# Peptides against a protein of PDB entry 5HDT, part 56

Target 1, 163 residues: chain A of PDB entry 5HDT
Amino acid sequence: MVVKTFMDMDQDSEEEKELYLNLALHLASDFFLKHPDKDVRLLVACCLADIFRIYAPEAPYTSPDKLKDIFMFITRQLKGLEDTKSPQFNRYFYLLENIAWVKSYNICFELEDSNEIFTQLYRTLFSVINNGHNQKVHMHMVDLMSSIICEGDTVSQELLDTV
Target 2, 163 residues: chain A of PDB entry 5HDT as posed
Amino acid sequence: MVVKTFMDMDQDSEEEKELYLNLALHLASDFFLKHPDKDVRLLVACCLADIFRIYAPEAPHTSPDKLKDIFMFITRQLKGLEDTKSPQFNRYFYLLENIAWVKSYNICFELEDSNEIFTQLYRTLFSVINNGHNQKVHMHMVDLMSSIICEGDTVSQELLDTV

## One batch from the design tools (peptide; made by RFdiffusion4, then SolubleMPNN)

Design b2_p16_2_s2 (from b2_p16_2, 6 letters changed)
Fold by OpenDDE base, seed 4:
Structure b2_p16_2_s2 (fold): chain B 163 residues (1-163), chain A 16 residues (1-16)
Amino acid sequence: as target 1 above (163 residues)
Amino acid sequence: MKIGKSKPIPLLVEKL
């Protein structure tokens, strides 16, 4: 029910957004972010992506440390994009498409450790990109990286070195 | 640009 609810919710459903705020906060708990099952972690990542979409432009997470944990978590899940033949690939695609379209990572510009987050994102994307990916996957990856470069006030040399 | 909808994914509760 949780996953389906977030996927179907739009940004204008204010009453629903308020109703599920506690659930959104709960999904960012260590229980889910450090869950031992990789399929659960993927589903959690998709839910978190939907949360960012629904609550955009402001995420419901008020802790900078929690936001960092979430985006580092999502970044780690993107490693699953490497295997295009995986039964779970469609879910990884959903994750990528969502965060690219929403520009979810742009929230990280307000974080002290934004450079670390962006660097890890770029390294991850470049590590998983391969010839098995179709044009849509490639474009989402490029869109995600380009948005950060173009909209960031400053880009660290370390980040530039990954490009 | 609009976000595309993927096939419904399994409920999280199925894995918990």
Scores: peptide ipSAE 0.028, ipTM 0.663, DockQ to the pose 0.052
Fold by OpenDDE base, seed 1:
Structure b2_p16_2_s2 (fold): chain B 163 residues (1-163), chain A 16 residues (1-16)
Amino acid sequence: as target 1 above (163 residues)
Amino acid sequence: MKIGKSKPIPLLVEKL
């Protein structure tokens, strides 16, 4: 019920955003981020992506450490994009499409460890990209990476070495 | 940046 609720919410519904704030915070707890079931973790990532979409350009998570944990978590889930024949691929695609269009990672520019987050994102995307991915997947990957490069004031050497 | 509603993905709710 939680996933469907966030997916159907309007970005301009301030009342609903307030009502589900506690739920949004709860989904970012270690209980969900470290859940032993990989499918559950994927669903959690999709929910978190929807939360960022709904609350954009802001986020309900105010703790820099928590934001870092969330984006590192989402980045780890993107590894699932490698297997294009997986039954869960559609959900991984949903995650990629969402975070690319929303530019969710751009909030990380305010974080002290933004370079680490972006580096891990790029490494992950380059590690999973393959010829089995259709044009849309490639486009979203490129859009996601290019947005960070274009909007960032500086790009670390480590990030450049990844590209 | 604001975008439209996400596309519904069936069976997402079943595991949470």
Scores: peptide ipSAE 0.027, ipTM 0.660, DockQ to the pose 0.068
Fold by OpenDDE base, seed 3:
Structure b2_p16_2_s2 (fold): chain B 163 residues (1-163), chain A 16 residues (1-16)
Amino acid sequence: as target 1 above (163 residues)
Amino acid sequence: MKIGKSKPIPLLVEKL
């Protein structure tokens, strides 16, 4: 029910945004980010992606450390894209499509550890990309990586070596 | 840098 609610929520609905603010904050707690079940973590990641979409251009999370934890968490979930035959692949696809289209990672430019976040994202994406992925998956991966390079002021040598 | 407004994204299950 929670997943369906966030997926259907429009950014223009200010009343709904306020209603689910506490839930959004709770979903970013260590209880969910460090949950032992990988399927639960994937659902949490999808919900977090929807939260960023709904609350754009601002995130309801004010702590830079919390934002870093969230994006490192989302990055770890993207590893699940490697298996196209997984029963959960459609949710991994949703996660990728959402964060690429919304450009959710762009808020990381304001974080001191942005370079670390982007480096881990690129390494993860390049590690899972394979010929079994269809054109849409490839397009979202390329869009996600290229937008960060084009919009970033500076890029570390480590990140450049990864690309 | 700002993230633009977005609408709900349907799950493209049939496109996979």
Scores: peptide ipSAE 0.016, ipTM 0.612, DockQ to the pose 0.097
Fold by OpenDDE base, seed 5:
Structure b2_p16_2_s2 (fold): chain B 163 residues (1-163), chain A 16 residues (1-16)
Amino acid sequence: as target 1 above (163 residues)
Amino acid sequence: MKIGKSKPIPLLVEKL
């Protein structure tokens, strides 16, 4: 239900963006990012992805440390893509599709620790990819990784060696 | 579909 609420928000509605600004900030609190329930964390990740979609190309989060925490958190949730038979796989797919289409991780280029974030993302994706994934999942994974390589001015050789 | 009457964060808290 929470995820659906953000999904329904119009990306071009500035008034609605302003209305839920504080709510978006609260969602990135440690209370939600470190929630003990795995399903709750997945829903939080989807909400965060929707927030980035809605506020794109900007983001309501101004702290570099907070942005790093958020993207590291989202990256950790992508590990759930490994089990294609999971009842929650459709939500993991939504998360992947969303962040790939929006190119949400591109905001990380503004962060000092961007290389760490991208490296962890690539490692995570390669760790979960398997033959059980259909072509759409593979496409989104490739799109996500390719956009970072193509749009990044400085990508570490270590990251490139993983491709 | 428009945003529901309830805000996301309160709904999440209520679900917990």
Scores: peptide ipSAE 0.019, ipTM 0.604, DockQ to the pose 0.021

Design b2_p16_2_s3 (from b2_p16_2, 6 letters changed)
Fold by OpenDDE base, seed 3:
Structure b2_p16_2_s3 (fold): chain B 163 residues (1-163), chain A 16 residues (1-16)
Amino acid sequence: as target 1 above (163 residues)
Amino acid sequence: MSLGRSKPIPLLVEKL
């Protein structure tokens, strides 16, 4: 029910946003972010991506440290894109498509550690990109990385070396 | 492979 509800919501549903605010906050707890089951973590990441989509351009998370933890967590899940034969690949694709379309990582520009977050994102994406990925996957990866470069005021040498 | 929006996922509660 929870996953289906978030997937069906859009940005214009203000009443639904208020209804699930507490659930959104709970999903970002250490219990879920550090869950030992990788399939559970992937599902949590998809829910978090939907939360960012629904609440865009804002986020219900006010703590900079919590936002950093969430985006580092989402970045770690993207490593699962490397195996195109995985039964969970379609969920990894959903995660990628969502965060690329919404430009969810743009919230990170307000964080002091934005450079660290973007560097880890780029390293992760370049580590999983392979010729087995179709054009749609490549397009979303490129869109995600290029948007951050174009919208950022400054880019570190480390990030430039990654590109 | 046709990739698109994921089908409704089994309840998170069932996985926990």
Scores: peptide ipSAE 0.024, ipTM 0.625, DockQ to the pose 0.026; fails the geometry check
Fold by OpenDDE base, seed 5:
Structure b2_p16_2_s3 (fold): chain B 163 residues (1-163), chain A 16 residues (1-16)
Amino acid sequence: as target 1 above (163 residues)
Amino acid sequence: MSLGRSKPIPLLVEKL
């Protein structure tokens, strides 16, 4: 069993976490994950990232299928990093910085489909990385990918060959 | 850019 590590950061109190538990669960509903507005989906992704930050090292989502859906959803939003001139780039940067710093994806090691999630993450990051990205963006991308490799003993050879 | 201390849900609710 792979030990999951999350950074110890500012988190809500237990009382506050309990207060927002129901809202956090509703945020992961199909209504929000499949919202037709791209900007809304980005905000949802940022909120989900913050939820993982606040609840770390745990998560309020108990369903493995729901967790998979959430991380696949977040991965899809990271495609927005491709356009560095987008008005929403700062929010995409926030999303990347958050999930890299918290090591949010490391919770996926407990999922049966972890390799699928990580593979899709790596493919997405390599598809959007370009010369327009500054050093900080590159650093967060590398930190995110390297953390998974270093902490995962079940990472497939196929994923390693992608690096 | 600094990592925010904001709570996740209020951010979404304020913009919807």
Scores: peptide ipSAE 0.032, ipTM 0.679, DockQ to the pose 0.026; fails the geometry check
Fold by OpenDDE base, seed 1:
Structure b2_p16_2_s3 (fold): chain B 163 residues (1-163), chain A 16 residues (1-16)
Amino acid sequence: as target 1 above (163 residues)
Amino acid sequence: MSLGRSKPIPLLVEKL
């Protein structure tokens, strides 16, 4: 019930947000983030993206270290966007679309290691982008990257070198 | 081809 429940949940349902808080926290555990099955990790990433969508502009994760782990985890999943013919591509697209639309990574500006997170995100996106991607995929990638540049007060030289 | 929105994601519990 977990994935479908989060997908169908709206941001205005405070009661449901409270009910699923523990589940949201559990999904960010090492058990799920380090799950050996690649498809499971993708589903976990989609659930986490939905959690950020539901709880935006805040997040139920209060630990900076945990937030870093989550976003580094999501970033690693985005590598799956490279193979446009993969049976799981639609789920990778879902992940990209949601994090771009919600601007989920913007919460990382509050983290000490924000530059590391953004650098890895940019490197990942530039590594997977190809001519097989349709216009929507390209737009979401651009929206995601431009949002971070526009909202950030400073951009590291390392991040600039990835552009 | 426009991908549109992703198809419904199966339950995580079913995959675990």
Scores: peptide ipSAE 0.021, ipTM 0.622, DockQ to the pose 0.027
Fold by OpenDDE base, seed 2:
Structure b2_p16_2_s3 (fold): chain B 163 residues (1-163), chain A 16 residues (1-16)
Amino acid sequence: as target 1 above (163 residues)
Amino acid sequence: MSLGRSKPIPLLVEKL
């Protein structure tokens, strides 16, 4: 029985999306989001990023509060991009590449606390960006931030002060 | 852009 992972799933596979809906919901539980192991949290973030990719442009998470928690969680994981020599850097890169390409954070525009989420994202990215990052990392960071600016009709003063 | 595919779910099970 070949267990297909979220990473291997196609966006148009409705049958698989239905089968793994419960798993997607469980991965967003406090058990995983607040897991004490940093490596586990990173893996959870990667899985969540894949879930957003698969279910785009929608998400299986219907609660605005849950969506906020997830994106704040993902944002916290992006702090791991700072150390380019970390054994887990490739997974942090995967996370960044995925969310940048999919434009996963754009779903946050529907949330009341979108400004808070974007502010924290920008603060995090500017905090971790350094000269040790290659062109691809820089490109994904820029793409991620630019996409949010371009899609947002109004940018709060707080966000402007962060940038 | 080729997403560097690391298998996230199986690795989670191994860490848990």
Scores: peptide ipSAE 0.029, ipTM 0.661, DockQ to the pose 0.028

Design b2_p16_2_s4 (from b2_p16_2, 6 letters changed)
Fold by OpenDDE base, seed 2:
Structure b2_p16_2_s4 (fold): chain B 163 residues (1-163), chain A 16 residues (1-16)
Amino acid sequence: as target 1 above (163 residues)
Amino acid sequence: MSVGRSKPIPELVEKL
């Protein structure tokens, strides 16, 4: 992945990577991904984003299905960006900033269902984007979507219809 | 832009 050259300075030490391994696996469990509290799910998403940052360009998850579940989960959390006056907006911003900067979704190119993941991401982002968002939020959204388009060799018709 | 350290992890533990 092209991601390594941009992230070395912001990654945690190897010791911290080892420390987070067990936590990373537990946070990806259905217990957390399907937690009934939306604030807990947001925190889980932020933690998962941090894990992807730390382990970039790789991930501690070996199952393609698990990776798909995680990114679909993160995508669902991004719906919270719509309300800029939400008490949790700063955490949603953190999530967006992190995954945009790290280009976390680019790992999904290795997945068979990458088009589904990207389509849902684009639908979600265009659904929540509004004039209440400041320039930085808009920039992160654009950066995230542009990176996927630039790294992808082809764009599905479904994705084109979504955009 | 810079992504900071993980603050959500301790907060998650406290909420559980």
Scores: peptide ipSAE 0.040, ipTM 0.715, DockQ to the pose 0.027
Fold by OpenDDE base, seed 4:
Structure b2_p16_2_s4 (fold): chain B 163 residues (1-163), chain A 16 residues (1-16)
Amino acid sequence: as target 1 above (163 residues)
Amino acid sequence: MSVGRSKPIPELVEKL
């Protein structure tokens, strides 16, 4: 019996996507999003990023409120990118790389509170950028922010002020 | 240098 993980799943595996739907929904529960252990929260964020990757261009989460909670949660985890010497930095990098490549946050354009989400994302990214980051980290951050600006119908003044 | 890929599900299970 082959054990699959979200990381190993591709976007074309419909049967596997359906199989792990319940797990995907469970990972977005308050139990995980509000878990007291920061390392657990990071792993949850990585799992959620993988979920967005494998279910792209859609998400298995139907509740706008839940989607907002998830992306605000992921945004909070990105604060961990600041310490490049952290033992967990590779996982933070994985999170950043994934959401940047997949353009996961673009799902948020359908949300009423998209401006809030994007504003918090930009503020977070700019707050953690430092000289310890290599070019790849910087590129992912720029790609993530640029995609939102370029693909968004409107950009709030608050977001523009953040940039 | 490329960063190794995370295996979040197994690691999460171990942490919980």
Scores: peptide ipSAE 0.031, ipTM 0.656, DockQ to the pose 0.026
Fold by OpenDDE base, seed 1:
Structure b2_p16_2_s4 (fold): chain B 163 residues (1-163), chain A 16 residues (1-16)
Amino acid sequence: as target 1 above (163 residues)
Amino acid sequence: MSVGRSKPIPELVEKL
């Protein structure tokens, strides 16, 4: 698993990790992942991204099914990147920036359904990318996708078809 | 255009 571990000095302390543990577990509940408010779901996704940043290269979630649910959830939120004029675009950008920088999705290589997760991620990113995005957005999208390709030993044909 | 960062976890939690 490739994580920018040399940047760990900027990550939260072990004390903060302990403080956020209960929050991390609570935010991953169905209550939040299936919250009816789109803005709430975005905030939840940003918090989850921060949790992955704080706990990198590990995660406080021990259940593979829960991890899959979280990353599928985050992937769905990234659809909001399409509208660059949205009042919430800055938060969508934050989400993208963090998961790209931390390489949060790389933890999914340990999951049985990693190919499904990566496929959905790539499909989502390619569906929302447009000329209205600035260079930073494009860079983060490329970094996120390239990191997964470079780290993975094998890429499914379905994933390749999305590229 | 530069996009600003969102609020950190404590501030985001207050909005949930």
Scores: peptide ipSAE 0.035, ipTM 0.674, DockQ to the pose 0.026
Fold by OpenDDE base, seed 3:
Structure b2_p16_2_s4 (fold): chain B 163 residues (1-163), chain A 16 residues (1-16)
Amino acid sequence: as target 1 above (163 residues)
Amino acid sequence: MSVGRSKPIPELVEKL
């Protein structure tokens, strides 16, 4: 797994990893992933993104099915980027910036259903991208999609048609 | 548009 190199000042301590381990497992439960409030789901997604950042290049989740559920969940939250006037837009931006910089989705290459996850990510990003987004948003979206294409061994025709 | 950083994990957990 390839993750962007962290500067010394950006690296989380071993004490931080220990502190958030139980929280990481709890936040990935169905209670939070299927929470009825969309603002709560966004907060959960931001926390999950930070967890991936802290534990990079590994993840505290050992179940492939759980990892798939998490990334499909994060992908669904990115739909909120469509409304640039939303009071929650800054948190959606944080989510995008984080997962793009960390290259969090690269963990999915180890999953059997990686093609499905990447296809849904690309479809979601292309569905929300518009001329109202500034250059930074566009840059993070392009960086995220380009990294997956460049590091993937094979790309399905369906994914190619999406690009 | 100016985009602010989200709150750290401890502050986010308090809102959950």
Scores: peptide ipSAE 0.035, ipTM 0.675, DockQ to the pose 0.025

Design b2_p16_3_s1 (from b2_p16_3, 9 letters changed)
Fold by OpenDDE base, seed 5:
Structure b2_p16_3_s1 (fold): chain B 163 residues (1-163), chain A 16 residues (1-16)
Amino acid sequence: as target 1 above (163 residues)
Amino acid sequence: MSLLEKKVLKKSFSKP
């Protein structure tokens, strides 16, 4: 299983990182990002999050357009956090925990469309936040948003108004 | 316990 391969990999696994680099690139293809199965897309998102974790601080994706597609894709998956009773909630939690911990979205500061990406992220997070979430979920959401605000050079007034 | 709790994060995308 590809997801398990990257999940079990660590940042210091240099030989494995080199070996699976092409696979990491392939997982960001439209075939996976636009997969018709919702559960598959969630697994893809988790895998991409692990890829960012493993290769930090150098993302293997060099195309700005591809990076934008990936982060917009991940943002869309975070909508699944709304249903805390879903059988897949633990995977959504894993996704949130990962991107908050690794600070993967900070890659977007180098993109021209960073403001759009961050705006969509904040809108998505605030749309799914509810009182049914445990404290850890809330903490990861706050950590994710706070990191972007604190490390960002410029944020739009619209983005600030959402906070 | 999450699967990430067993991981060690030495590098991130945080700015210096």
Scores: peptide ipSAE 0.454, ipTM 0.891, DockQ to the pose 0.832
Fold by OpenDDE base, seed 2:
Structure b2_p16_3_s1 (fold): chain B 163 residues (1-163), chain A 16 residues (1-16)
Amino acid sequence: as target 1 above (163 residues)
Amino acid sequence: MSLLEKKVLKKSFSKP
């Protein structure tokens, strides 16, 4: 299982990081990002989140366009947080926890379309936030949004309107 | 317990 491979890997697994680098790159292909199965896309998102975690502070994806695609993809998956009773909610939680902890979205500050990405992220988060979420979910959402605001140099008017 | 709670995060994408 590819997902388990990256999930079990840690940041100092240098040999494994080198070994699975090509696999990490392959997982960001359109085949996976546009996979027709929603559950597969969620697994891909979690795997990508783990890849960011493992390779931090240097993402293995060097193309700005690819990075944008990845974060827009991850953002779309976060919509799944809306249903706390979903069988896959724990996986959505894992995704949220990961990106909040690792601060993966901070990579986007280097992207030309950072404001678009952050806007979509905030819109998505605010659309799914509800009182049914436990404290941990709320904390991760707050941490994720706060980190971006605090570490960002500029915030577009569109983002301000979203927040 | 989440799986990430068992992981060690030494590096992040946070700005210095």
Scores: peptide ipSAE 0.455, ipTM 0.892, DockQ to the pose 0.824
Fold by OpenDDE base, seed 4:
Structure b2_p16_3_s1 (fold): chain B 163 residues (1-163), chain A 16 residues (1-16)
Amino acid sequence: as target 1 above (163 residues)
Amino acid sequence: MSLLEKKVLKKSFSKP
C-alpha cells in the first residue's frame, strides 16, 4: 500500500527516498488531486504530507504551480476535521498533525500566491474548529497557524482579519 | 493516539 510506504518511511531513509521519489511525484498528479472519491483524496493528502515530512527540508516538487495545487488541495481536505465522529477522522487528524509538525506550509512563503494559500488555510481551520475537538487537535491547529504568523515576513490583511 | 509520536523529526520547513 502506497499510504503505508510513505507513512513508515523516515527522513534518514535515503535509499527508500530515492527509490520512491518517482512515486511521490506521481501522487501529485491531477489524477490524484482531482480524484472523485473523497476517501482517496484524503489518503492522497496524507501521502503528500508524509512526502513533505520525509523529504524535508527539500520538497521533491519543484514547480511553484504544482506546490500551490498541492497545498490548496491539502487545505480542502482539512475541511473533514469538522466531524470528530467521522470514521475517517483519525486520518484527518494525522494530516493535521503532520503538516503542523513538519511545518510544510512554510514552503508556501516562497510562492507568489502564498497569501491566497494561507488565507484559505486559516479560513478552513476556523470553519472546522468546534467544541468536539480535543486538546491535541486544537494544539495542532494553533501550531500550524502560529508557525505561519511567526515565520512569515508579511501576511495579507485578509489573513490578519481572519485571525 | 498518534502515529507520528514515535517518529523522529530532525528536519522541518521552519526557518532558521
Scores: peptide ipSAE 0.456, ipTM 0.894, DockQ to the pose 0.834
Fold by OpenDDE base, seed 3:
Structure b2_p16_3_s1 (fold): chain B 163 residues (1-163), chain A 16 residues (1-16)
Amino acid sequence: as target 1 above (163 residues)
Amino acid sequence: MSLLEKKVLKKSFSKP
């Protein structure tokens, strides 16, 4: 299974990283990003998060438009965190934990539309926060947002209004 | 819950 392949891979797995590089590129295609099944999209998001983890600090995606699509896609998946009782919540948690730990959204600082991406991320995170979330979920959300604020140069007024 | 606990993270996208 592709999901398990990237999940089990480490950053120092150089032979495997080379072997599955083309698969990593293929997973970012519109076919997967626009897949009609929400569970498939979640699995794709987790794979993409693992791909960023494995290939850090150099993402294999070089197109600014593709990177924007990927992060907007991941942001949309984070909406699933709102339902703590969902059977897929553990995967949503994995996604959040991964992107917070790896700081993959910091790639967006190099993108022209970084403010749009960060604004959507913050809006999404604040929209899904609820009383059902445990301390670890809150911690990862705070870590994710604080990293962007601390390492960013400027943020839009729209983003400031969101926080 | 920590699915990444067993993973080694030597590199990230954090700025120096």
Scores: peptide ipSAE 0.452, ipTM 0.895, DockQ to the pose 0.833

